# Peptides against a protein of PDB entry 4Z5W, part 133

Target 1, 305 residues: chain A of PDB entry 4Z5W
Amino acid sequence: IPDVFLELNKLWYFSAQSNLFNGEMPRSLSNSRSISLLSLRNNTLSGQIYLNCSAMTNLTSLDLASNSFSGSIPSNLPNCLRLKTINFAKIKFIAQIPESFKNFQSLTSLSFSNSSIQNISSALEILQHCQNLKTLVLTLNFQKEELPSVPSLQFKNLKVLIIASCQLRGTVPQWLSNSPSLQLLDLSWNQLSGTIPPWLGSLNSLFYLDLSNNTFIGEIPHSLTSLQSLVSKENAVEEPSPDFPFFKKKNTNAGGLQYNQPSSFPPMIDLSYNSLNGSIWPEFGDLRQLHVLNLKNNNLSGNIP

## One batch from the design tools (peptide; made by RFdiffusion4, then SolubleMPNN)

Design b2_p20_7_s3 (from b2_p20_7 with T1P P2I S5V E11K L16I)
Fold by OpenDDE base, seed 2:
Structure b2_p20_7_s3 (fold): chain B 305 residues (1-305), chain A 20 residues (1-20)
Amino acid sequence: as target 1 above (305 residues)
Amino acid sequence: PITFVYPSNSKPTNLIFGSP
């Protein structure tokens, strides 16, 4: 990418995604006062990510995902006072989240999907201080770590939490009950154990639950049949609108289905590929908004309702 | 109508959230 952005003093939006750009990010772009939306996703850009946050006073969205950037996560990003959305998916940092992110009050949406992030306990301890954080994607990180169950963890405004395919150990953490606005929870493809907690049914905004491919035991909590968002349409749920798409791969070799918004996900309960026992509750029939109920590959018994 | 997905031996869908 040419280093010509100093002259583009009215440039509000720059999208050069899905090209063949290589080398480092231009210094003039890292110092742009006018830019609000920057997307360089799916290129071959390299080097360390550096942004002059004192200059980039209008930056609201940053998508650098699927590039060959290296080094540490930029610790100065919280100084970008208007920066709301960050997509760093598939950037191989091999790092922990910087402590400076405790001060990241502008942050609303963060993705580190498949970014070789380490120390989930530190990551969650830091990110809980982001009071405006609504969307958090941490899929394909923290390999074989333990999902912390520290009751003091609090994500008050969290609407979307995705921590899939981490081989995480532990249980469904009670601190998630402190997120009453949670709409989408994906903890699939981990090594989570114990029972599915009944308090999940108290998350009145939860329309998408994926706990598939874990080691959960016991009965399906009856409280899941009373998820208010799946009973009635009456709750105008403010949808988080991250500036980055979500991808659902049906198969490792299949193209991912792109979902531009969390609302594009079908209302779903997926508890498949666990060790759940007991009956299927007939009251799942009361979930008039539910599109997909996946209970396959469990130890369930009794009649199919 | 709730789509009940009963046991298919199909490999589970990995939700990979993030850019391709």
Scores: peptide ipSAE 0.020, ipTM 0.568, DockQ to the pose 0.065
Fold by OpenDDE base, seed 3:
Structure b2_p20_7_s3 (fold): chain B 305 residues (1-305), chain A 20 residues (1-20)
Amino acid sequence: as target 1 above (305 residues)
Amino acid sequence: PITFVYPSNSKPTNLIFGSP
């Protein structure tokens, strides 16, 4: 990418995603006063990520995902006072989330999917201070760590939480009951144990639940048959989606399905590949908005309703 | 209509949020 952005004083949007750009990010781009939306996703960019937040006063969205950047997570990003969305998926940091992210009040959407992030306890303790955080994606990190159950953790405005494929131990954390706006929860492909908590059925906005491929035991909570977002259409809170898309890969070799917004996900309950027992509740028939109910590969018994 | 997906060998759905 040429270092010519200093003269582009009216540049509001720059997208150069899915190209063959290599080398470092241009210094003139890292100092752009006009840029609001920056996407360099799916290139071969390398070196350290550096952004001059004192210059980049209009930066609202940053997508650097699927690049060959190295080094630490930029600790100065909270100084970008308008920065709302960050996609750092597939950047191999091998790091913890910086303590400075406690001050990241502009942050609404964050993805570190497959970024070799470590220490989930520290990550959640830091990110709970981001009062405007609505979307958090931490998939393919924290390998074999324990999902913290600390009751003091609070994500009041959280709508989308995705922590899949981490081999996490522990239980479904009680602190998620303090997230009444939660719409999408994916904790699939972990080593989570215990029972599925009944309070999940009190999350009136929850339309997508993936707890598949864990070690959950006991009965399916009857309260899941009363999820209000799946009973009636009226509770779909239209909120601004993150500027980065979501991808659901069915297979390592299959093209991922792209979802541009959380509301584009089919309403789903996936509890498959656990050790759940008891019956399938007939009252799942009351969930008229539900598209997918996946209960396969459990120890369920009785009649199929 | 609720699509009941009974036991097909559905391979791991890795939700990777962010570009392929």
Scores: peptide ipSAE 0.021, ipTM 0.573, DockQ to the pose 0.080; fails the geometry check
Fold by OpenDDE base, seed 4:
Structure b2_p20_7_s3 (fold): chain B 305 residues (1-305), chain A 20 residues (1-20)
Amino acid sequence: as target 1 above (305 residues)
Amino acid sequence: PITFVYPSNSKPTNLIFGSP
């Protein structure tokens, strides 16, 4: 990418995604006063990520995902006072979340999916201080770590939490009950154990639940048959979605389905590939908004309602 | 109609952000 952005004093949106750009991010781009939305996703850009937050006063969205950037996560990003959305998926950092992110009050959406992030305990302890954080994606990190169950963790405004395919150990953490606005929860493809907690059914906005491919035991909580978002069409408050798409892959080798918004996900309960027992509750029939119920590969018995 | 999705035995439905 040429270093010519100093002359582009009216450049508000720059998207160069899915090209063959290589080398480092241009210095003039890292100092742009006008840019609000920057997307360089799916290129071969390399080097250290550096942004001059004192210059980039209009930056609201940053998508650098699927590049060959290296080094540390930029600790100065919280100084970008308008920066709301960050997509750093598929950047191999081999790092922890910077402590400075405790001060990241503008942050609303963060993805580190498949970014070689380490120390989930520290990450969650830091990110809980982001008062405006609504979307958090940490899939394919924290390999074989334990999912923290510390009751003091609070994500009050969290709507989307995705921590899939981490081989995480532990149980469904009770601190998630402190997130009453949670709409989408994906903890699939971990090594989570214990029972599915009944308080999940109290999350009135929860329309998408994926707990598949874990080691959960016991009965399906009856409270899941009363998930309010699946009983009635609540007017999902049109809340600002992240400026980056979601991808759902059925297989690592399959093309991913792109979802531009969390609301584009089908209403779903997936509890498949666990060790759940007992009966299928007939009251799942009351979930009129439910599109997908997947209970396959469990130890369930009795009648299929 | 509740659509029962029968499994593909395939590796995780990973919600991956930012990958084509």
Scores: peptide ipSAE 0.026, ipTM 0.636, DockQ to the pose 0.080
Fold by OpenDDE base, seed 5:
Structure b2_p20_7_s3 (fold): chain B 305 residues (1-305), chain A 20 residues (1-20)
Amino acid sequence: as target 1 above (305 residues)
Amino acid sequence: PITFVYPSNSKPTNLIFGSP
């Protein structure tokens, strides 16, 4: 990428995604006063990520995903006072989330999917201070760590939480009950154990629940048959989506289905590949908005409703 | 219509969400 962005003093949007760009990010780009949306996703860019946040006063969205950047997560990003969306997926940091992110009040959407992030406890302790955080994607990190169940953790404005394929141990964390606006929860492909907690059915905005491929035991909570978002359409608030897409993949190497918005996900309850027992509740028939109920590979018995 | 998926001996399909 040429170092000519100083001359582009009216550049508001720069998308150079899915090209063959290599080398470092141009210094003039890292100092752009005009740029609001920056996407360099899916290139071969390298070096350290550096942004001059004092210069980049209009930056609202940053997508650097699927690049060969190295080093630490840039700790100065919270100084980019308008920065809302960050996509750092598939950047191999081998790092913890910086402590400075406690001050990241502009942050609304964050993805570190498959970024070799470590220490989930520290990550969640830091990110809970981001009062505007609505979307958090942490898939393919924290390998074999324990999902913290600290009741003091609080994500009040969280709408989308995806922490899949981390081999996480522990239980469904009680601190999620402090997220009443949660719409999408994916904790699939972990080693989570215990029972599925009944309070999940109190999440009135929850339309997508994936707890598949864990070690959950006991009965399906009857409270899941009363999920308000799946009973009626009345609560479908169009919320601002993150500027980065979501992907549903059959495996790590497969092409994924792209979903541009969380609302594009089918209303779903997936509890497949667990050790759940008991019956399927007939009251799942009351969930008129539900598209997919996946209960395969459990120890369920009785009649199919 | 609700799609119901019941116990199968099929291998787990990896459901991975995130960004590319």
Scores: peptide ipSAE 0.029, ipTM 0.600, DockQ to the pose 0.062

Design b2_p20_7_s4 (from b2_p20_7 with S5V S8E S10A E11K L16I)
Fold by OpenDDE base, seed 1:
Structure b2_p20_7_s4 (fold): chain B 305 residues (1-305), chain A 20 residues (1-20)
Amino acid sequence: as target 1 above (305 residues)
Amino acid sequence: TPTFVYPENAKPTNLIFGSP
């Protein structure tokens, strides 16, 4: 990419994703005062990620995902006072979340999916201070760590939480009950154990629940038949979606489905591939907005309602 | 109906996993 962005003083949107760009990000781009939306996703860009936040005062969205960047996560990003959306998926950082992210008050959407992030406890302890954080994607990180259950963790404005395929141990964390606006929860493809907690059914905005491919035991909580977002349409809070796409895969080798918005996900309860027992509640029939109920590969018994 | 956009040449980011 040529180093000419200082001359482009009216450029507020730069999208160059899914090209063959290589080399480093131009210094003029990292100093642009005019750019609001920057997407360089799916290139072969390399070097250290550096943004001059004192210059980039209009930066609201940053997508650098699927590049060959190296080095540390930029600790100065919280100084980009208007920066809301960050996509750093598929950048091999081999790092922890910077402590400076405690001050990231502008942050609304963050993805580190498949970015070799370490220390989930530290990551969640830091990110809970992001008061405006609504979307958090941490899939394919924290390999074989324990999902923290610290009750003091609070994500008050969290709407989308995806921590899939981390081989995480532990239980469904009680601190999620402090996220009453949660709409989408994916904890699939982990090693989570224990019972599915009844308080999940109190998350009135929860329309997408994926707990598949874990080691959950016990009965399906009857409270899941009372998920208000799946009973009636009235609670569908349309919120501003992150500026990065989601990709749903059935497995690591399958083609992914792209979803541009969390609201584009079909209303779903997936509890498949666990060790759940007991009956299927007939009251699942009350979930008139539910598109997918997947209970396969469990130890369920009794009648199919 | 969910609009499934198949990513043409886009490498998938932000992976969500479901049942195989």
Scores: peptide ipSAE 0.015, ipTM 0.569, DockQ to the pose 0.444
Fold by OpenDDE base, seed 2:
Structure b2_p20_7_s4 (fold): chain B 305 residues (1-305), chain A 20 residues (1-20)
Amino acid sequence: as target 1 above (305 residues)
Amino acid sequence: TPTFVYPENAKPTNLIFGSP
């Protein structure tokens, strides 16, 4: 990318995603006062990510996903006072979340999907201080770590939490009950154990639950038949979507289905590929908004309602 | 009625949030 952005003093939106750009991010771009939305996703950009947050006073969205950047996560990003959305998916940092992110009050949406992030306990401890954080994607990180169950963790404004395919150990953490606005929870493809907690059914905004491919035991909580968002349409909160898309891969070899908004996900309960036992509750029939109920590959018995 | 997805050996649906 040419280093000509100093002359583009009116440039508000720059999207050069899905090209063949290589080398480092231009220094003039890292110092742009006018840019609000920057997307360089799916290129071959390299080097260390550096942004002059004192200059980039209008930066609200940053998408650098699927590039060959190296080094640490930029610790100065919280100084970008208007920066709301960050997509750093598929950047191999091999790092922990910076402690400076405790001060990241502008942050609303963060993705580190498949970014070789380490220390989930530290990451969650830091990110809980981001009071405006609504969307958190940490898929394909923290390999074989333990999902912390510390009751003091609080994500009060969290709407979307995705921590899939981490081989995480532990149980469904009780601190998620402190997120009453949670709409989408994906903890699939881990090594989570124990029972599915009944308090999940108290999350009145939860319309998408994926706990598939874990080691959960016991009965399906009857409280899941009372998920208010799946009973009635009245609580469909149209919230501002993150500026980055979500991808659902049905198979490791299949192209991902792109979802531009969390609300575009079908209302779903997926508990498949666990060790759940007992009956299927007939009251799942009361979930009039539910599109997909997946209970396959469990130890369930009795009649199918 | 919710669509019951019965136990076909469907390969793991990984939600990979991130670029293709």
Scores: peptide ipSAE 0.017, ipTM 0.562, DockQ to the pose 0.074; fails the geometry check
Fold by OpenDDE base, seed 3:
Formats: structure tokens, C-alpha cells, sequence
Structure b2_p20_7_s4 (fold): chain B 305 residues (1-305), chain A 20 residues (1-20)
């Protein structure tokens, strides 16, 4: 990428995604005063990520995902006072979330999917201070760590939480009961245990629940038959989606389905591949908005309603 | 009518948000 962005004093949007760009990010781009949306996703960019937040006063969205960047997570990003959306998926940092992210009040959407992030306890303790955080994606990190159940953790405005494929131990964390705006929860492909908590059915905005491929035991909570977002259409809170797309891969070798918004996900309850027992509640029939109910590969018994 | 996706075809859905 040429180092010519100093002259582009009116450049608001720069998208160069899915090209063959290599080398470092241009210094003039890292100092752009005009740029609001920057996407360099799916290139071969390298070196350390550096952004001059004192210069980049208009930066609202940053997508650097699927690049060959090295080094630490830029600890100065909270100084980008308008920065809302960050996509750092598939950047291999081998790092913890910086402590400076406690001050990241502009942050609304963050993805570190498959970024070799370590220490989930520290990550959640830091990110809970991001009062405007609505979307958090931490899939393919924290390998074999324990999902913290610390009751003091609080994500008041959280709408989308995805921590899949981490081999996480522990239980469904009680602190999620304090996230009444939660719409999408994916904790699939972990080693989570215990029972599925009944308070999940009190999350009135929850339309997508994936707890598949864990070690959950006991009965399916009857309260899941009362999920208001799945009973009626009226509770679909239209909110601004993150600027980065979501990808659902059915297999490592399959092309992922792209979802541009969380609302584009089919309403779903997936509890498959657990050790759940008891009956399937007939009241799942009341979930008129539910598109997918997946209960396969459990120890369920009785009649199929 | 909710489409009951019966046991055969739920391949592991890795939700990888944010990048191709």
C-alpha cells in the first residue's frame, strides 16, 4: 500500500479488503485525520500494528482481521476516542488483553476470534469496564482455560457473546444473568459442565443459544420454553450491528455462511452433543419464532412432542 | 412450525465472527 494518505485529507472510508497487500501499514494511513472506517481485512500485511490515536480523531471502525501482523495488541487504542468497532480476528498475537482496555469507553464491538489470546479471566475483568460493549467475540482462544464464574463480572449492555471452540472448563457463568440485553450466546465446543441454568429463560431478548458440544448434564430447563423473543416478534430490539460480519462454519473445510448482522441469524436453540437427560418439553411448540431446535446426541428420553 | 433439525446433520458449527 503506498504511503500517500497525508494528501487525502477528505478520505472518510478506505476499504482494501481481500487483496494481496503485503508489508507494513503505511505511516500516513496510521496518522490519517480524516479516516473513519478502515478495512484491510484478508491481506498479507505484516509488522506491528501502530495507530496514532491523537491524529486519527475520526476513526470509528478498524478491521485488520486475517493479516500477518505480529507483536502486541496496541495498548493505545482506547485513546482513539471515537473507535467503536475492532476486528482483530486471525491475527496471532499470543498475548493478553491490555489493561488499558478498561478505559475503552467508545468500544461497542470487539473480535479477537482465533488470535491466540490468553487469560480469559483477565480479559473479562478488563472488558467489563467497557460500558458500551455490545458485541464480544473470543472464539478459538484461551485453550483449556476455565471460564470465570465470578459474580462481580458485569456486562450490562452485552448483546452478542461468542466464546466457542476454546475447550473451556467450568459452568455457564452466573454473571451472564445480569446481561438482560443478551440476544446471542454461543459457548459451543467447550468442556463446560454442570446443569443449564434456568435463568437463561429470563433473557427476554435471547433468540440464539448455542451450548452444543459440551458436557452439560441434567434436564433441559423448562424456562427455555418461555423465551419471549422466540414466543413473539415484538421484542426484536433493532440495534446498530458491528461493522464486521459474522461467519458460521459448519465444518473446518466448509465455506462459512456470512451474516452481516446478529439479527440475520436464524432463531435457534442448540443443546446438541451434551449429556442432557429427561424429556423434551412439549411447550417448545409455543416458541413460534424458533427456526432451529437441535437436541441431538443427548441422553433424552420419553416421547417426542 | 419450528423446523426440528433431527440428529443427522448438525456438523460442528464453528461461529468464527469477524473474518473469512
Amino acid sequence: as target 1 above (305 residues)
Amino acid sequence: TPTFVYPENAKPTNLIFGSP
Scores: peptide ipSAE 0.020, ipTM 0.590, DockQ to the pose 0.076; fails the geometry check
Fold by OpenDDE base, seed 5:
Structure b2_p20_7_s4 (fold): chain B 305 residues (1-305), chain A 20 residues (1-20)
Amino acid sequence: as target 1 above (305 residues)
Amino acid sequence: TPTFVYPENAKPTNLIFGSP
């Protein structure tokens, strides 16, 4: 990418995604005062990520995902006072979340999917201070770590939490009960154990629940039959989606289905591939908004309602 | 009626939130 962005003093939006750009991010781009939305996703850019946040006063969205960047996560990003959305998916940092992210008040959406992030306990302890954080994607990190169950963790404004395919140990963390606005929860493809907690059914905005491919035991909580978002349409608050799309891959070799908004996900309860027992509650029939109920590969018995 | 989706032996549906 040429180093000409100083001359582009009116450049508000720069999207150069899905090209063959290589080398480092140009210094003039890292100092752009005009740019609000920057997407360099899916290129071969390399070197260390550096942004001059004192210059980049209009930066609201940053998508650098699927590049060959190296080094640490830029600790100065919280100084970008308007920066709301960050997509750093598929950048191999081999790092922890910077402590400076405790001060990241502008942050609304963060993805580190498949970015070799380490120390989930530190990451969550830091990110809980991001009061405006609504979307958090941490899939394919923290390999074989324990999902912290510390009740003091608080994500009050969290709407989308995705921590899939981490081989995480532990239980469904009780601190999630402190997230009453949670709409989408994916903890699939981990090694989570214990029972599915009944308080999940108290999350009145929860329309998408994926707990599949874990080691959960016991009965399906009856409280899941009373999920208000799945009983009636009245609770569908259209909230601003992150500027980055979500991808659901059915298979490693299949093209991912792109979802531009969390609301584009089908209303779903997936509890498949666990060790759940007992009956299927007939009251799942009351979930008139539910599109997908997947209970496959459990130890369930009795009548199918 | 809720649709029961029986995924075949699908390797992890990695919700890769991030570009392909």
Scores: peptide ipSAE 0.019, ipTM 0.578, DockQ to the pose 0.079; fails the geometry check

Design b2_p20_8_s1 (from b2_p20_8, 9 letters changed)
Fold by OpenDDE base, seed 1:
Structure b2_p20_8_s1 (fold): chain B 305 residues (1-305), chain A 20 residues (1-20)
Amino acid sequence: as target 1 above (305 residues)
Amino acid sequence: SPPGFISDTGTNYKNGLQFR
């Protein structure tokens, strides 16, 4: 990418996605005062990610996903006072979340999907301080770590939490009950154990639950038949979605179905590929908004209602 | 095989991803 962004003093939106750009991000771009939305996703850009946050005062969205960047996660990003959305998916950092992210009050949407992020305990302890954080995607990180169950963790404004395919150990963490605005939860493809907690049914905005491909035991909580978002057409106020799309992947190497917004996901309960026992509750029939109920490959018995 | 999981890593937007 040429170093010509000094002349582009009115450039508000720069999208150069899915090209063949290589080398480092030009210095004039990392110092742009005008840019609000920057997307360089799906190129071959390399080097250290550096943004001059004191210059980039209009930066609101940053998508650098699927590039060959190296080095540390930029610890100065919290100084970008308007930066709301960050997509750092598929950048191999091999790093922990910087402690400076405790101060990242502008942050609303964060993805580190498949970015070789380490230490989930530290990551969640840091990110809980992001008071405006609504979307958190951490899929394909933290390999074989333990999902922290520390009850003091609080994500009060969290709407979308995706921590899939991490081989995480532990139980469904009680601290998720402190996220009453949660709409989408994906903890699939882990090694989570114990019972599915009844308090999940108290998450009145939860329309998409994926706990598939874990080691859960016991009965399906009856409280899941009372998920209000699935009983009634609540006017789910479509809050601003993150500026990056989601993909439902069959595996790590497959192309996924693209979903532009969390609201584009079908209302779903997926508990498949566990060790759940007992009956299917007939009260699942009360979930009139439910599109997908997947209970396959469990130890369930009795009649299908 | 188990159902898929959600990620934000797609194939290139150019490769005819079915938008839903």
Scores: peptide ipSAE 0.348, ipTM 0.768, DockQ to the pose 0.249; fails the geometry check
Fold by OpenDDE base, seed 4:
Structure b2_p20_8_s1 (fold): chain B 305 residues (1-305), chain A 20 residues (1-20)
Amino acid sequence: as target 1 above (305 residues)
Amino acid sequence: SPPGFISDTGTNYKNGLQFR
């Protein structure tokens, strides 16, 4: 990418995703006063990520995902006072979340999917201080760590939490009950154990639940049959989605599906590939908005209602 | 990667992406 962004003093949006760009990010781009949205996703950019937050006063969205960047997570990003959305998916940091992110009050959406992030306990302890954090994606990190269950963790404004395919141990954490606005939860493809907690059914905005491919035992909580978002069409408050898409692969041989918005996911309960027992509750019939109920590969018995 | 989970990894889904 040429170092010509100083002359582009009116440049508000720069999208150069899915190209063949290599080398480092231009210094003039890292100092742009005009840029609000920057996407360089899916290139071969390298070097250390550096942004001059004192210069980049208009920066609101940053997508650097799927590049060959190296080094540390930029600890100065909280100084970008308007920065809301960060996508750092598939950047191999081999790092912990910086302590400075405790001060990241502008942050609304963060993805570190498959970024070799370590220490989930520290990450969640830091990120709980981000008062405006609504979307958190941490898939393919924290390999074989324990999901912290510390009740003091509070994500009051969290709407989307995705921590899939981490081989995480532990139980469904009680601190998630402190997130009453939670709409989408994916904890699939872990080593989570214990019972599915009944308080999940109190999350009135929860329309997408994936607990599949874990080691959960016991009965399906009856409270899941009363998930308000699945009983009635709540007016989904059109809240600002992250500026980055989500991806879900249905089959190993199939192409992945891109979902531009969390609301583009079908309303779903997936509890498949666990060790759940007991009956299927007839009251699942009350979930009139439910598109997908996946209970396969469990120890369920009795009549199918 | 195992199928079924959500991620933000655009590259793992290059082949046959349907946009929704």
Scores: peptide ipSAE 0.264, ipTM 0.733, DockQ to the pose 0.198
Fold by OpenDDE base, seed 5:
Structure b2_p20_8_s1 (fold): chain B 305 residues (1-305), chain A 20 residues (1-20)
Amino acid sequence: as target 1 above (305 residues)
Amino acid sequence: SPPGFISDTGTNYKNGLQFR
């Protein structure tokens, strides 16, 4: 990418995603006063990520995902006072979340999906201080770590939490009960154990629940039949979506379907591929907004209602 | 096979983690 962004003093949006750009990010780009949205996703950019946050006063969205960047996560990003959305997916950092992210008050959406992030306990302890954090994607990190269950963890404004395919151990963490605005939860493809907690049914905005491919035992909590977002349409608040898309695979070998917004996901309860027992509650019939109920490959018995 | 999981890494995740 040429070092000409000083001349482009009116450039507000720069999207150069899905090209063949290589080398480092040009210095003039890292110092741009005009750029609000920067997307360089899916290139071959390399070197260390550096942004001059004192210069980049208009930066609101940063997508550097799927590049060959190296080094540490930029600890100065919280100094970008308007930066809301960060996509660092598929950048191999081999790092922990910087402690400076405790001060990242502008942050609303963060992805580190498949970025070799380590220490989930530290990551969650840091990120809980991001008071405006609504979307958190941490899929394919923290391999074989334990999902912390510390009740003091508090994500008050969290709406989308995705921590899939981490081989995480532990239970469904009680601190999620402190996230009453949670709309989408994906904890699939882990090694989570214990029972599915009844308090999940108290998450009145939860329309998408994926606990599939874990080691959950016991009965399906009856409280899931009372998920208000799945009973009535009234709570469909169009909320600000992250500037990065989500991808869901149908099968391990299939291409991922792109979802531009969390609201584009079908209302779903997926408890498949666990060790759940007991009956299917007839009251699942009350979930008039439910599109997908997947209970496949469990130990369920009795009548199908 | 189990259903897929959500990520933001794009289409090219060919090799789903075969959890053996």
Scores: peptide ipSAE 0.314, ipTM 0.766, DockQ to the pose 0.171; fails the geometry check
Fold by OpenDDE base, seed 3:
Structure b2_p20_8_s1 (fold): chain B 305 residues (1-305), chain A 20 residues (1-20)
Amino acid sequence: as target 1 above (305 residues)
Amino acid sequence: SPPGFISDTGTNYKNGLQFR
């Protein structure tokens, strides 16, 4: 990418995604005063990520995902006072979340999917201070760590939490009961154990629940039959979506389904591939908005309602 | 990569993390 962005004093949006760009990010781009949306996703860019946040006063969205960047996570990003959306998926940092992210009050959407992030306890302890954080994607990190259950953790404005495919140990964390705006929870493909907590049914905005491929035991909590977002249409909170798309892989060989907005996800309860027992509640029939109920590969018994 | 949501499918990093 040429180093010509100093002359582009009115450049608001720069999208150069899915090209063959290599080398470092241009210094003039890292100092752009005008740019609001920057996407360089899916290139071969390398070197250290550096953004001059004192210059980049209009930066609101940053997508650098699927590049060959190296080194540390830029600790100065909280100084980009308008920066809301960050996609760092598939950048192999081999790092922890910087402590400076406690001050990241502009942050609304963050993805580190498959970024070799370590220490989930520290990551959640830091990110809970991001009061405007609505979307958090941490899939394919924290391998074999324990999902912290510390009751002091608070994500008050959290709408989307995706921490899939980490081989995480522990239980469904009680601190999520304090996230009343939660719409989408994916904790699939972990080693989570214990029972599925009844308070999940009290999350009135929760329309997508994936707890599949874990080691959950006991009965399906009856309170899941009372999920208000799945009973009636009225509770669909329209909120600004992250600027990055979501991708669901159904299997290792399939192309991921792209979802541009959380609201475009099919309403779903997936509890498949666990050790759940007891009956299927007939009151799942009350969930008139539910598109997918997946209970396969459990120890369930009795009649199918 | 195992099934689940990710924010980017872009580069086929061929080196499948063998999720055991």
Scores: peptide ipSAE 0.028, ipTM 0.676, DockQ to the pose 0.105

